Peptides against a protein of PDB entry 4KTY. Designs and how they scored, part 224

Target 1, 266 residues: chain A of PDB entry 4KTY
Amino acid sequence: YVLNDIGVIFYGEVNDIKTRSWSYGQFEDGILDTCLYVMDRAQMDLSGRGNPIKVSRVGSAMVNAKDDEGVLVGSWDNIYAYGVPPSAWTGSVDILLEYRSSENPVRYGQCWVFAGVFNTFLRCLGIPARIVTNYFSAHDNDANLQMDIFLEEDGNVNSKLTKDSVWNYHCWNEAWMTRPDLPVGFGGWQAVDSTPQENSDGMYRCGPASVQAIKHGHVCFQFDAPFVFAEVNSDLIYITAKKDGTHVVENVDATHIGKLIVTKQI

## One batch from the design tools (peptide; made by RFdiffusion4, then SolubleMPNN)

Design b2_p29_6_s2 (from b2_p29_6, 12 letters changed)
Fold by OpenDDE base, seed 4:
Order: structure tokens, then C-alpha cells, then sequence
Structure b2_p29_6_s2 (fold): chain B 266 residues (1-266), chain A 29 residues (1-29)
């Protein structure tokens, strides 16, 4: 389906959009074997390996090392002493081949590395896939579809009252598939994310979430549609925490999250 | 790190500098 071996990943800031090349290497020797090995490590039944819904969901779990000794260990603390800094990777091939040879998680990744490796995985398995970058990407940690910002009475942020956060940018994948498990019209592009952000039904995984469903505010559809919706379209809710323990909504900003979603067409 | 969590206090300082709402999916290149 996708014959492009080299892609472009958008990153940086919404007002300073940057691009980096990424070699997917889906046709390189050993890469397909490694993708099969990833599914073997996931103990994925052979009958499920032809289902893009199951494959993309398993891939979203297995491209990160959490839960299952998957492909990549994430690091955001600027401590990369026991591996390769995320910025040093230029493609998926070295990562996947290292994983296959060592049979241990590869260090280290951030969102674009996860997305790059996951894009290779999807493409190797015949699933059309692209990388999407969202600027001002929310991480809703309490599943309320809001990006909560708690303020003290003095107007300063209290960072202890929520675990919600905003990434400067976040990269995930869109995978093209039919969704016979959803109502008609919610096939096509599905958001899938291998960056370990939230636990989804017992594992750090995300999707497939129907992009069409999300665009129309349908967050009731599997998988992880509320989380993906919040990433791109949550309102910033400024909540003043009063000394008496009451919360007062002081401001709502519907313009801050999901400032720009960028993908290169496949 | 290239990807990082934004300082919410910096966002809070700019909370009055609102732009019109945009469709997050409108800008697919």
C-alpha cells in the first residue's frame, strides 16, 4: 500500500514548525520478520493477525516497552545514559533490528520515535499508515475530556490538583481500515498511538479511534476515543481552588489545545 | 528533550490572549 520508505515528521512549536526525515525501512531485510516477532511476543493469535483493528491495537501496546517488554523505552527526563538519545535515531530499521537481536526493549524514544517505529510496523503488515503531529497536545489524565488548570486564589497554577498536561507537540499514527465494529461512516483513518501515555483497559496503548467519530464529537466508540478527542479538542478549564475546598470555573479556552494537526499525505 | 510538557503557568499568563476556535483537523497537509 505505502511504498514510501522515507517520511517527514513534523515537530517543534506551532509558531516554529520543524520537519525531520525518518526512514521507515519497511522493505529492509529482517524488518517484516521483526514485525512478526513483535506479534509473537504479544502472543497474538494467528487468526487476529489479519485484522487491522487487532493488529493496530496490539502494535500500539507493543511498540512501547511498558507492560509487555515491547520495542521502545520512552524517556523525557533528558537522561539517556543507558541507550541512544531519542534525537539520534533517523529511522525504524536500527531500532527494530536491535529489538529482534537483543530481545529486549530499545532505549530511548519520544513520540516521533514511537510513531516512526509504529508506522513501519503498520506498513509492514499492509496497513496504510501516516504520522500525525498535534501542536499543543493535551494529555487528559482523569478522563473528563477537559484540560484542567487549577489555580490558587492568588491566580497562580497549582500543579498538584491534576495530572493533566499539555505537550508542546505530540506525534501519533493514523491507520486506514474499515471499522465493522462501529456504525457506518466511522471507517477510514483511525488514530493509534504507541507512546505510553494512558492505561487503556489494562495496558499502555491507544486506539484505533475513528478520526471521523472524533471530528463529530462521538467519543463513545472504541477504542480510546475520549482520550484522543481530549488530545486535539479539549477546552482549557481554569478552575480556582478556593480555601474552603470549592472549585470555581474562572475561564474556559476552547482555542489552545490542538492548534494545528499536521500530517503528510501518503 | 525535543518533546516536553508545557509550563501551565506560562499558559495561564496568556489565558486572556485568545484566538478564534479552529477545527483541529482542518490543517492536514
Amino acid sequence: as target 1 above (266 residues)
Amino acid sequence: PDQHVLDLQEINKKKNDKEPPTDPFANIL
Scores: peptide ipSAE 0.462, ipTM 0.816, DockQ to the pose 0.688
Fold by OpenDDE base, seed 2:
Structure b2_p29_6_s2 (fold): chain B 266 residues (1-266), chain A 29 residues (1-29)
Amino acid sequence: as target 1 above (266 residues)
Amino acid sequence: PDQHVLDLQEINKKKNDKEPPTDPFANIL
């Protein structure tokens, strides 16, 4: 997970799983320097740069351009006129070197591009990292650990009330570290995500969230464990808004979200 | 091919076609 400079990223649909190669290039000239530059742009204290918890959290913020003029601008609207389409990228090197030379956010990324660049960043800094793909990945906007689907009285989705969403797939990273800030047993793989989805304590970042904690329902452990838990295990809650302003739960589907989580084995 | 938000109306139309529960963590090593 540190030495491999080429990887495979899973994408597509749960019933039509696809793979793409990604060149991480963590040993290529200028890449480590760029990763250090990213931490400099984040104004990260030197004392924190040896702490994988701090480094991975800062990296999750800085690989996206939001808040801090970080590395990548996301786009999901199929309008890529002012940059490179997300699908045209084949690795992290060109993105990171462009960022270092221009000192401006690079356009454009989607989840696998964010995850690819973030994987390079983590590996450059000696943090074992892998990319994880979740199919039917929920985006919980209100931190209630459920995917709320509001329905009209006719049974159709009310798009105005429905704030939560589901990705066909989502890619994020797992980083290997000890968690002395958590109870014993919650070290190891930590979910971290640089795709800008939700605000976490003032910035678009996510993690590190203990994979072991999430697996055992310990969503109270920092960082962002509720959000990551919801991505993989939200129930779909179908809610009819009545004319009297009451909400009635019409259906619950505990099987839709997180149908498959895949990563390359060691 | 690219990442996209699913159409919730399509999901809603299929809400009665429940699949067996899967362990979401089955492939997290």
Scores: peptide ipSAE 0.473, ipTM 0.814, DockQ to the pose 0.852
Fold by OpenDDE base, seed 1:
Structure b2_p29_6_s2 (fold): chain B 266 residues (1-266), chain A 29 residues (1-29)
Amino acid sequence: as target 1 above (266 residues)
Amino acid sequence: PDQHVLDLQEINKKKNDKEPPTDPFANIL
């Protein structure tokens, strides 16, 4: 994982899985210096820089531009007039070097661009990392571990009440580390995400969340385990909003979210 | 864009379609 400078990222649809090459370039000139600069911009104490828990959490915040003038600005509106379209990037090197040179956020990224840059950051700092793609990835925005779909009495979706959403796919990272802050057995792969989705204790960041803990239904452990669990395992809850203001659960679908999770096998 | 939010109305129309259960962690090593 750490030594591979070129990777494959899965994307597309669950029934039409696609792959794209991504150059991580963790050994290219100036890339390590840029990763150190990112930690300097985060005002990260030197004592914390040897702790993969702290480093991965800071990286998840700093690879996105929100809160802290971090590396990448996200855009999903198909308007890229003030930067580079997300699909035009082929690797992390140009992005990181532009950030270091300009000292301003680089435009633009989507999930695989965030994940690609974050993978470079982790690998540069000696943290084994990989990219994971989840198809039908939920975005729970009220922290209830559900995808709440509100329906009108006519059976159509009420877009005003429905706050949660589903991505066709979403990419994040898994970082390998020990978790001495968690019970025994919850080390190993940790989910971390730099795509700015939700606020975690005052910043747009996510993780590290223990993959083993989540697999065993343990969402009570730091960091952001409920959010990551919801991305892969939320039930779709269909709620009819009645004209009298009452809410009635009409249907539950436990099979729709997280239909396929894929990572490159080495 | 490559990544996009799904139309929940399309999902809603298919909510009665029977699909086999999925293991979301089957391919996470």
Scores: peptide ipSAE 0.469, ipTM 0.818, DockQ to the pose 0.813
Fold by OpenDDE base, seed 3:
Structure b2_p29_6_s2 (fold): chain B 266 residues (1-266), chain A 29 residues (1-29)
Amino acid sequence: as target 1 above (266 residues)
Amino acid sequence: PDQHVLDLQEINKKKNDKEPPTDPFANIL
């Protein structure tokens, strides 16, 4: 979780699980210095840099370019003008060194690129970390712990009202740490995500959220546990929008989201 | 792109063909 510089990231579909190699390169020249530079750009206080809770939360914000001129610009439009297509990256080293050299966000990433770079960042700073892939990963954008699918009266999806979405897969990180800020038993693996999905207290960041808390339905603990819970356990709520403006729940499906969560110990 | 948003209309069409629930944490190594 710290010493291995090459990993495997799971992706694809739940019925056609694929793997890609990723070079973390946490021991390559300039990578540790770049991780320190990332914390400098975040204006992170020196006293916080020894705290894995603070470091992982800052890393979650800074591996994405939003808000703070962080490392990676996300793109999902399949255009990738003025940058590198997400699929062309094979590891974290080139991305981090480009960021350090240019002092500008690197284009472009998708979830596994964010997770790969973030995994390097965490491991570089001595935080045990792994990449997790969730198939049928929900994006709850209103923090109601549901995947709300609005339907027209004809039964078709109303794309204007439906704001939540489902990724075919999503990659994030788990970081190992104690959580003295949480009740006993909620230490260990913490979900952290640098893919810019939701705003968390003014910044695009996510976690650390206790995996144990999430597994037991405890979403009241910091940070972003409701969002991470929703990613893996949202019910699909089919809501018919009536012409009179009323909403009626027509169907609930608890079987689609979070069908498989995969990580490889390396 | 490798990662993409699913077509909810396709999910909606299949909502009556439910698969058995799975444990989302069953395959964490």
Scores: peptide ipSAE 0.467, ipTM 0.814, DockQ to the pose 0.755

Design b2_p29_6_s3 (from b2_p29_6, 15 letters changed)
Fold by OpenDDE base, seed 4:
Structure b2_p29_6_s3 (fold): chain B 266 residues (1-266), chain A 29 residues (1-29)
Amino acid sequence: as target 1 above (266 residues)
Amino acid sequence: IPQHVLDLNEIVKRKNDTRPPVDPFANIL
């Protein structure tokens, strides 16, 4: 999880799982220097750089360009005219070296690119890390731990009543660390995500969230456990919006979100 | 290859698919 510089990233759909190779390149010339530079740009105190909790949280913020001119600019609109299409990247090295040389965010990434670069960052800094792919990954935008689907009385979706969405797949990272800030048993794998999805206490970042806590429904633990829980375990709530403005729950589906969550052991 | 937001209408059409989810954070060798 630290020494392997080539990985496999799962993507596609739950019924058509695909894989791609990704070169992390954590031992390539200039990569460690770039990871240190990223922490410098984050104005991270030297005392915090040895703490995987702080490092992973800063990394989750800095691998995306939002807020802080971090490493990668995301694009999901199929307009990549001012950079490299996300699918054209094959590894982290070119991205990180471009960031270091230009001192400007690199265009463009999607979840697996963010996860790939973040995996390099974590591994460079001695944090065991892996990429996780979730199929039917929910994005709970209103922090209610459910995926709301509003229906008109005719059964058609009203997309204006919620900002909740579901990704066909989403990639994030798990980082291995102790969590002395949490109760005993919630160390180990921590979910961290550098794809800019939600604002977490003032910045587009996510985690570290205890995987064990999430697995046991403990969403009260820092950081961002409710959001990560919703990504993998939110129920689909089908709500009919009545003409009188009332909402009626018509159906609940606990089987769609988090249909498959996979990571490669290395 | 690209990540995309699913059409909620397609999800609604599939709401009767009651296949249980796989265990979260499953490891593949």
Scores: peptide ipSAE 0.359, ipTM 0.756, DockQ to the pose 0.640
Fold by OpenDDE base, seed 1:
Parts: structure tokens; C-alpha cells; sequence
Structure b2_p29_6_s3 (fold): chain B 266 residues (1-266), chain A 29 residues (1-29)
């Protein structure tokens, strides 16, 4: 998880799993220097650079361009003017070297591009890291651990009231570290995500969230455990908005979100 | 295939077709 410079990223659909090769290139010339430059741009104190908790949290913020002119600009509108389509990237090296040279955010990324670049960043800095793909990945924007789907009386989705969404798939990272800031047993793999999805205490960042804590239903621990839990385990709440303005819960589906989580074992 | 937001209307059509509860972390390849 540190020495491998080429990986496989899972994507596609839950019933048609796809794979793509990704070159992390953590040993390529200029890549470590670029990772250090990223931490410099984040104005990260030298004393914090040896702490994987701080480093992974800073990395989750800086791999995306939001807030801080970080590495990658996301785009999901299928319009990639003034940049490179997300699908054209084959690895992290070109992205990181372009960022270092231009000192401006690189266009464009989607989740696997963010995860690929973030994986390089973590591995460069000696943090064991892997990419995880979640199929039917929820985006809870209400921080209530639910996917609230509002329906019209005719049964169609009310897009104005429905704020939450579901990705066909989403990729993020798991980083291996001890968590002395958490209770015993919640070290190991930590979910971290550089795809700009939600604001976390003033910045578009996510994690580190203890995978063990989340697996045991503990969402009260820093950082962003409720959001990560919701990505993989939100209940779908079907709410009918009546013409009289009342809301009625019609159904609850606890089985739809997080149908499959995939990561490379070997 | 790009990452994209699912059409929730397609999910609604299948809202009554549920599967047994699963551990979201059990299926790792």
C-alpha cells in the first residue's frame, strides 16, 4: 500500500463492475517535491507534517481546488472546456507536475481522479493508502444520516424538495494510521475523501473517519463520520408531499445505499 | 463510464423491491 506505484480503480455499476488502471507514480521525479509544495500552499506547520491525521485532513482539502486553490477542479457536466476530460487521465504524475509548474488548479477531475491523486499524495508521504469504491453512494447534504426522497402525490420525485442525491459509484481513500485521539480499537483504516462534496468545519474536506468506528455504528468520532456513514448506509426515506403542504413518510428502505464496497485486496 | 447522479425516479420504481439487510463493508473484492 506504499510501494505499489500502479493500481486498479473499480467503477461502473453494481451489476457491471469495471476496472481501470491508474499510475500513482509516487517515486517519479518531482512528485515528492510537489506533495511538499501542496503542504506549503496549505501553510501547514512543520510540526504537523509528521502527523498522519493532520496530513490526511490537509490532503483531503488540498487535492481539490475549492477554498485554497488546491490541485484539481471537479466537473460533472460533461463540458470540459479549458482543460482535460476526467476520463483522459491515466495517472497522478501529469496532474501533480502540471499543478507544480502552473501553480494553478488542474482541470478536470471526478471521484477516481481525486482519489488517484490523493492516493499518490498519501503514499509519497509514507501513509499506507488504498482507493475504495462504493456503489449506490449517498450524498447526504442535510447531515441527518438519511436519504430524504420527496415525492409528489403522483409518485414522481419532487426535485425542488429533494436535496440529497445518490452517485452510481463514488471513490474515496482509506489511509492507515493510529488514532490516539479516539478510543482504543478505532485506529487502522481511516476514510478520507478529497472529492469536494460537503463543507467540514469551513472547508471542502472529509476525514479521517475511523472505518472500524463506522462499521460498529459509532458516528460520534472525528472527523466527518456521520457523512461517511451516510455514504454507505443511509436509509432511503420516501416522503410524500401532499397538496395541502403536509409531509407523510410512505416508505423506508434500509437496503439500497452502499450495495457494494470494493477495494483492491492484492 | 463517468461518475453521475442517479435518476431517483428509477430508484422510486424499485422502492418495494428490497433485499435482505447487509453489512456495507462485507463485500470487498
Amino acid sequence: as target 1 above (266 residues)
Amino acid sequence: IPQHVLDLNEIVKRKNDTRPPVDPFANIL
Scores: peptide ipSAE 0.416, ipTM 0.801, DockQ to the pose 0.711; fails the geometry check
Fold by OpenDDE base, seed 3:
Structure b2_p29_6_s3 (fold): chain B 266 residues (1-266), chain A 29 residues (1-29)
Amino acid sequence: as target 1 above (266 residues)
Amino acid sequence: IPQHVLDLNEIVKRKNDTRPPVDPFANIL
């Protein structure tokens, strides 16, 4: 989880799991220096740089370009003008070295690119880390732990009212650390996500959220446990929007979100 | 395949479909 410089990232469909190789390159020339530079750009004090909780949270913010001129610009529009298509990247090294050289955000990434670069960052700094892929990954954008699907009376989705979304798959990271800031038993793997999805206390970042806490339904523990919980365990709430403006819950489905979470154990 | 937002209309169509249970947390080589 620290020494392996080549990995596999899972993607595709839950019934047709696909893999892609990713070169983390945490030992390549200039990569450690770039990771330190990322923390410098974040204006992270020296005292915090030895704390994996702080480092992983800062990394979560800084691997995406939002808010802070971080490493990667996300794009999901399939145009990718003025940059590299997300699928063209094969590893973290070129991205990190470009960022260090240009001192500007690199275009473009999607979840596995963010996760790949973030994995390099974590491993480079001695934090055991792995990439996790969630199939049918919910994006709860109103922090209610639900995937709210608004329906017209004809049964079609009301796209104007429906703000939450579901990714076909989503990749994020798990980082291994103790959590002295949490109750005993909530150390170990922590979910951290650098893909810019939701604002967390003023910045696009996510985690560290205790995987053990999430597994046991404890969403009250810092950081961003409700969001991560919703990604893997949101109920689909089917809400019919009536012509009179009233909303009626028609159905609840707990079986579709977070069907499979996959990681490579090497 | 790229990461993309699912068409929720397809999700709605499948709301009555059942899929085989899968281990929510799996390690694969």
Scores: peptide ipSAE 0.412, ipTM 0.776, DockQ to the pose 0.593
Fold by OpenDDE base, seed 2:
Structure b2_p29_6_s3 (fold): chain B 266 residues (1-266), chain A 29 residues (1-29)
Amino acid sequence: as target 1 above (266 residues)
Amino acid sequence: IPQHVLDLNEIVKRKNDTRPPVDPFANIL
């Protein structure tokens, strides 16, 4: 999880799982220097740079361009006129070196590109890391641990009221560390995500969230455990808005979100 | 294929479908 410089990223659909090779290149010239530069741009105190909790949280913020002129600009609209299409990237090296040389955010990424670059960042800094893919990945916008789908009386989705969304797949990272800030047993793999999805205490970042905590429903543990839990385990709540302004829950589906979370074991 | 937001209307059409019990976390070699 540190020494491998080439990886496999899972993507596609849950019933048609696809794989993509990704070159992390954590040992290539200039890459470690770029990772240090990223922490410099984040104005990270030297004392914090040895703490994997702080480093992974800063990395989750800085691998995306939002808030802090970080590494990657996301684009999901199939318009990539001012950069490289996300699918054209084959590894982290070109992205990181471009960022270091230009000192400007690199265009463009989607989840696997963010996860690939973030994986390089973590591994460069000696943090064991892997990429995970969640199929039917929910995006809970209001931190209620639900995927709220508002329906018109005719049964069609009310897009105006429906704020939450579901990705066909989403890639993020797991980083290995101790969590002395959490109760005993919640160290090990921590979910961290650099794809800009939600604001976490003032910045687009996510984690580290204890995978053990998530697996056992302990969403009260920092950082961003409710959001990560919702990504993998939100119930779909079908809500009909009535003419009188009341909301009626018509159905609950606990089986759609987080159908499969996959990663390479070694 | 690119990452994309699912059409919720397609999900609604399948709102009565359930998946068999499966461990949501799986390691693939």
Scores: peptide ipSAE 0.415, ipTM 0.798, DockQ to the pose 0.655

Design b2_p29_6_s4 (from b2_p29_6, 14 letters changed)
Fold by OpenDDE base, seed 3:
Structure b2_p29_6_s4 (fold): chain B 266 residues (1-266), chain A 29 residues (1-29)
Amino acid sequence: as target 1 above (266 residues)
Amino acid sequence: TPQHVLDLQEIVDKKNDEEPSTDPFANIL
């Protein structure tokens, strides 16, 4: 529950599921103050700070450093110069306290680090939250709800044409709230993601997207439901790029994306 | 299987660095 200071994050491969401990530290000294500071840096109106929809959306933007000098700089280069490697972090506390002290983005994070810090932020502000791991997580770059995989005539992936990608795993958060802005039944768990993947209305943020809406194929509801739907339910479209410039759909695979979604019960 | 059907493992972008660093501060100059 919100009271658990230590969590478990799932990672690895679908056939080799791994777990890591993560200290959320939502009750440690300075953490609540830092979460309030994050909302101050976001210039969030005081009236909005009591609304979990607004808070979770702002949090999804501010836990990443893009656009707004938020908490964490993402890096996937395996060098991590001038900071801490993502794998070295064991909890949210040191990251949040460094951010508060330095007033500069902390280096570096990857999806589970973003999800860990965001989980602390949500819980600290009284929003029930959990981390979700999706194995074979799609990253749709063109909002077409499919993974367009372009192949050369020899069967190799054309990396120049293929913009979409698939993560071996991706971590995001689910936050519990009512959604009076949505039809009845689409409250409860909302997907929110602070890993900077796609721009949503001018900022790298994602959600809150109704998990119930997504499960029923409703992607027309705010926020970012198409992107979250694609992460868990994209078809793989294999397209051969011919030498004459024509594209031919060679295969469609609807079975691989979102193969396993794991979360620890709160 | 047709040559144009790739195994998903070949297209998975393995960007995550899962292994803990032996020295988390080695790159802090």
Scores: peptide ipSAE 0.128, ipTM 0.641, DockQ to the pose 0.032
Fold by OpenDDE base, seed 2:
Structure b2_p29_6_s4 (fold): chain B 266 residues (1-266), chain A 29 residues (1-29)
Amino acid sequence: as target 1 above (266 residues)
Amino acid sequence: TPQHVLDLQEIVDKKNDEEPSTDPFANIL
């Protein structure tokens, strides 16, 4: 009996928390070989493959298809005619095996699918990992650590000016590792994210960002700490754009982003 | 200036497909 490691992923809304099962399948035939193949496709040197910092950062890039023909194509348009709808996936195994056999990105994923596949990848490579769900997860597009919401004079959101966005929920991973590249005390859980959200030094990747650093506001620590900090702790800044080109801050809300972070206790 | 009733729901991106499907090909038909 291959004990399929079955996880639980939290999703939905903060006031209507839902759960779904996910089969990681890290011990299934061909899965480890596929994870090694992913690192080969990334052209990752053998010397780096023993470093969880490098491995998790490469994994965050390669689990998404952007930049490097990685594992999963993201889609959020509700039109999945050229692949599998994100909601139809129940585990990582079929996705990873399809990627290995076709050598082409698999369609389609959303945050929990990315997180599920990435969790398998990390675990296969001996990195302790878990999935985290953040409710009211901010997407800061300009790294200013706030959500700039532009309003019309009538109070409606100006979608043309507003570039920042908020997910009702977002899933990413935490990976356990030492951080000898950071000050003492910032090892342990590191946020890593394979959902293609923002460019980080030339490609769509995120982390590892020290959870302890984020918790204590140390956004200067590599990697992508400002982005991860913003996901969980952005203020909403409501700005009215005046006809004369001036901006007026109408309101600031420090209470809505990152209302609940849920992870399974290991 | 009129106090605009700001609703967070106006900025929440509801693009996630929240409902699990048992048929991976349901949208291909």
Scores: peptide ipSAE 0.162, ipTM 0.656, DockQ to the pose 0.032
Fold by OpenDDE base, seed 1:
Structure b2_p29_6_s4 (fold): chain B 266 residues (1-266), chain A 29 residues (1-29)
Amino acid sequence: as target 1 above (266 residues)
Amino acid sequence: TPQHVLDLQEIVDKKNDEEPSTDPFANIL
C-alpha cells in the first residue's frame, strides 16, 4: 500500500465497471513538503502529527477546500470554466504542487480526485491506505440511516421532499491504523472520506470510522460511523406523500445500496 | 391502494463527470 505510487480507481456503473489509472506520486519531489504544508495550514499540533487517527481526520477535512481553504474545490455542475475538469486529472502530484505554489484551493475535484489526493496524503505520511469504490452509494442527509424517497400519488419522485440521494458510485479511502480510542478489535481498516458530503462536528470531513465496527453493526463509535454505515447499508424507504398531507410507506428495499464495494488489492 | 415501486436508477444522482479531457488546462482562463 504505502510503497505503491501508481494505482487503479474503480468507477462507472455496477453493471459497467470501469477503471482509471491514478498516479499517487507520494515519493515525488515536493509532495512530502506539501503534505506537511497541508497540516500546517490546518494548524495541526506537532504532537498530533504522529497519530494516524488525528492525521487522517485532518486530512479528510483539508483535502477538500470547504471550511479551511484546503486542497480541492469540488464541482458537480459540469461547468469547469475556471479550472481543470475533474476527469482531466491523472494523478495527485500536479494538484498538490499547484496547491503548494498558489496557496489556494485547486479547481476542480469529484470523489475519485478527492480519494486520489487523499490516498497520496495518507501514503506520504506513512499510513497504509487504499481507495474504495462503492456502487449505489447512499448519501444520508439527516443521519437516520435510511434513504427516504418521497413519492407523489402518481408514483413520481417528490424532489422537494426527497433530500437523500444515491450516487451511482462513490470513492473514499480506507486507512490502516490501530484504534486505541475504540474497543479492542476495531483497529485495522478505517474509512475516511475527503469528498465534502456532510458536516461532521463543524467541518466537512468523514472518519476515521472502524470498518470492523460498521460490519458488526456498531455505529456508535467515533468518527462518522452512522454516515459510512448508511453509504453501504441504508434501506430505501419509499413514502407516498398524499395530497391530504399524510405519508404512507409503500415499499422498503434493503438490497440496492452498497451493491458492490471494490478496492485494488496491492 | 396501488403500491409504487420505483426503479433505483431513477433516483441515482449521476453527478460524476467522467468524460476525459485531452487538455486538462483548456478551461483555465
Scores: peptide ipSAE 0.164, ipTM 0.649, DockQ to the pose 0.031
Fold by OpenDDE base, seed 5:
Structure b2_p29_6_s4 (fold): chain B 266 residues (1-266), chain A 29 residues (1-29)
Amino acid sequence: as target 1 above (266 residues)
Amino acid sequence: TPQHVLDLQEIVDKKNDEEPSTDPFANIL
């Protein structure tokens, strides 16, 4: 993982899986300096820089521009007038070098761009990392571990009540580390996500969440295990909002979310 | 019970813009 400078990112739809090449460039000139600069901007103490738990959590925050003038500005409006469209990027190097030179957030990213840059950051700092793609990835906004889809009495979606959403696909990272802060057996791959989705203790960041803990339903383990669990395991709950203000569950779909999770094998 | 077959694609799905721009560097400042 650490030594691979070119990767493959999965995207598209579950029934039409696509791949794109991504150059991580963790050995290119100026990239390590930029990763150190990112940690300097985050005001990380020197002792914390040797801890992959702290480094991955800070990287999760700093690869996105929210809160802290981090590396990438996200945009999903198809209007990229003040930067580069997310689909035009082919690797991390130009993004990181632009950030280091300008000292301002780079425009623009979406999930695979965030994941690509974050993968470079982790690998550059000696943390084994890979990109993971989840098809039908849930975005739980209220931390209830389900996707609440509100319907009108006529069966149409109530867009005012429906706050939860589903990505056709979402990309995040898994980082390899020990977790001495967790029970034995929950080290190894940890989910970390730099795409700004939800606030975690005051910042747009996610993880590290133990993949083993999530697989076993241990959502009480730090960090952000409920959110990552929801991304891959949420049920779709179809709720009819009655005119009298009552809510009635009409259907539950436990098969839609997290339909396929893929990563490049070494 | 009416099985509401909802097309999720029109309701709650977010989509990424995967199509390459014709001029990706036109707006690099």
Scores: peptide ipSAE 0.120, ipTM 0.633, DockQ to the pose 0.032

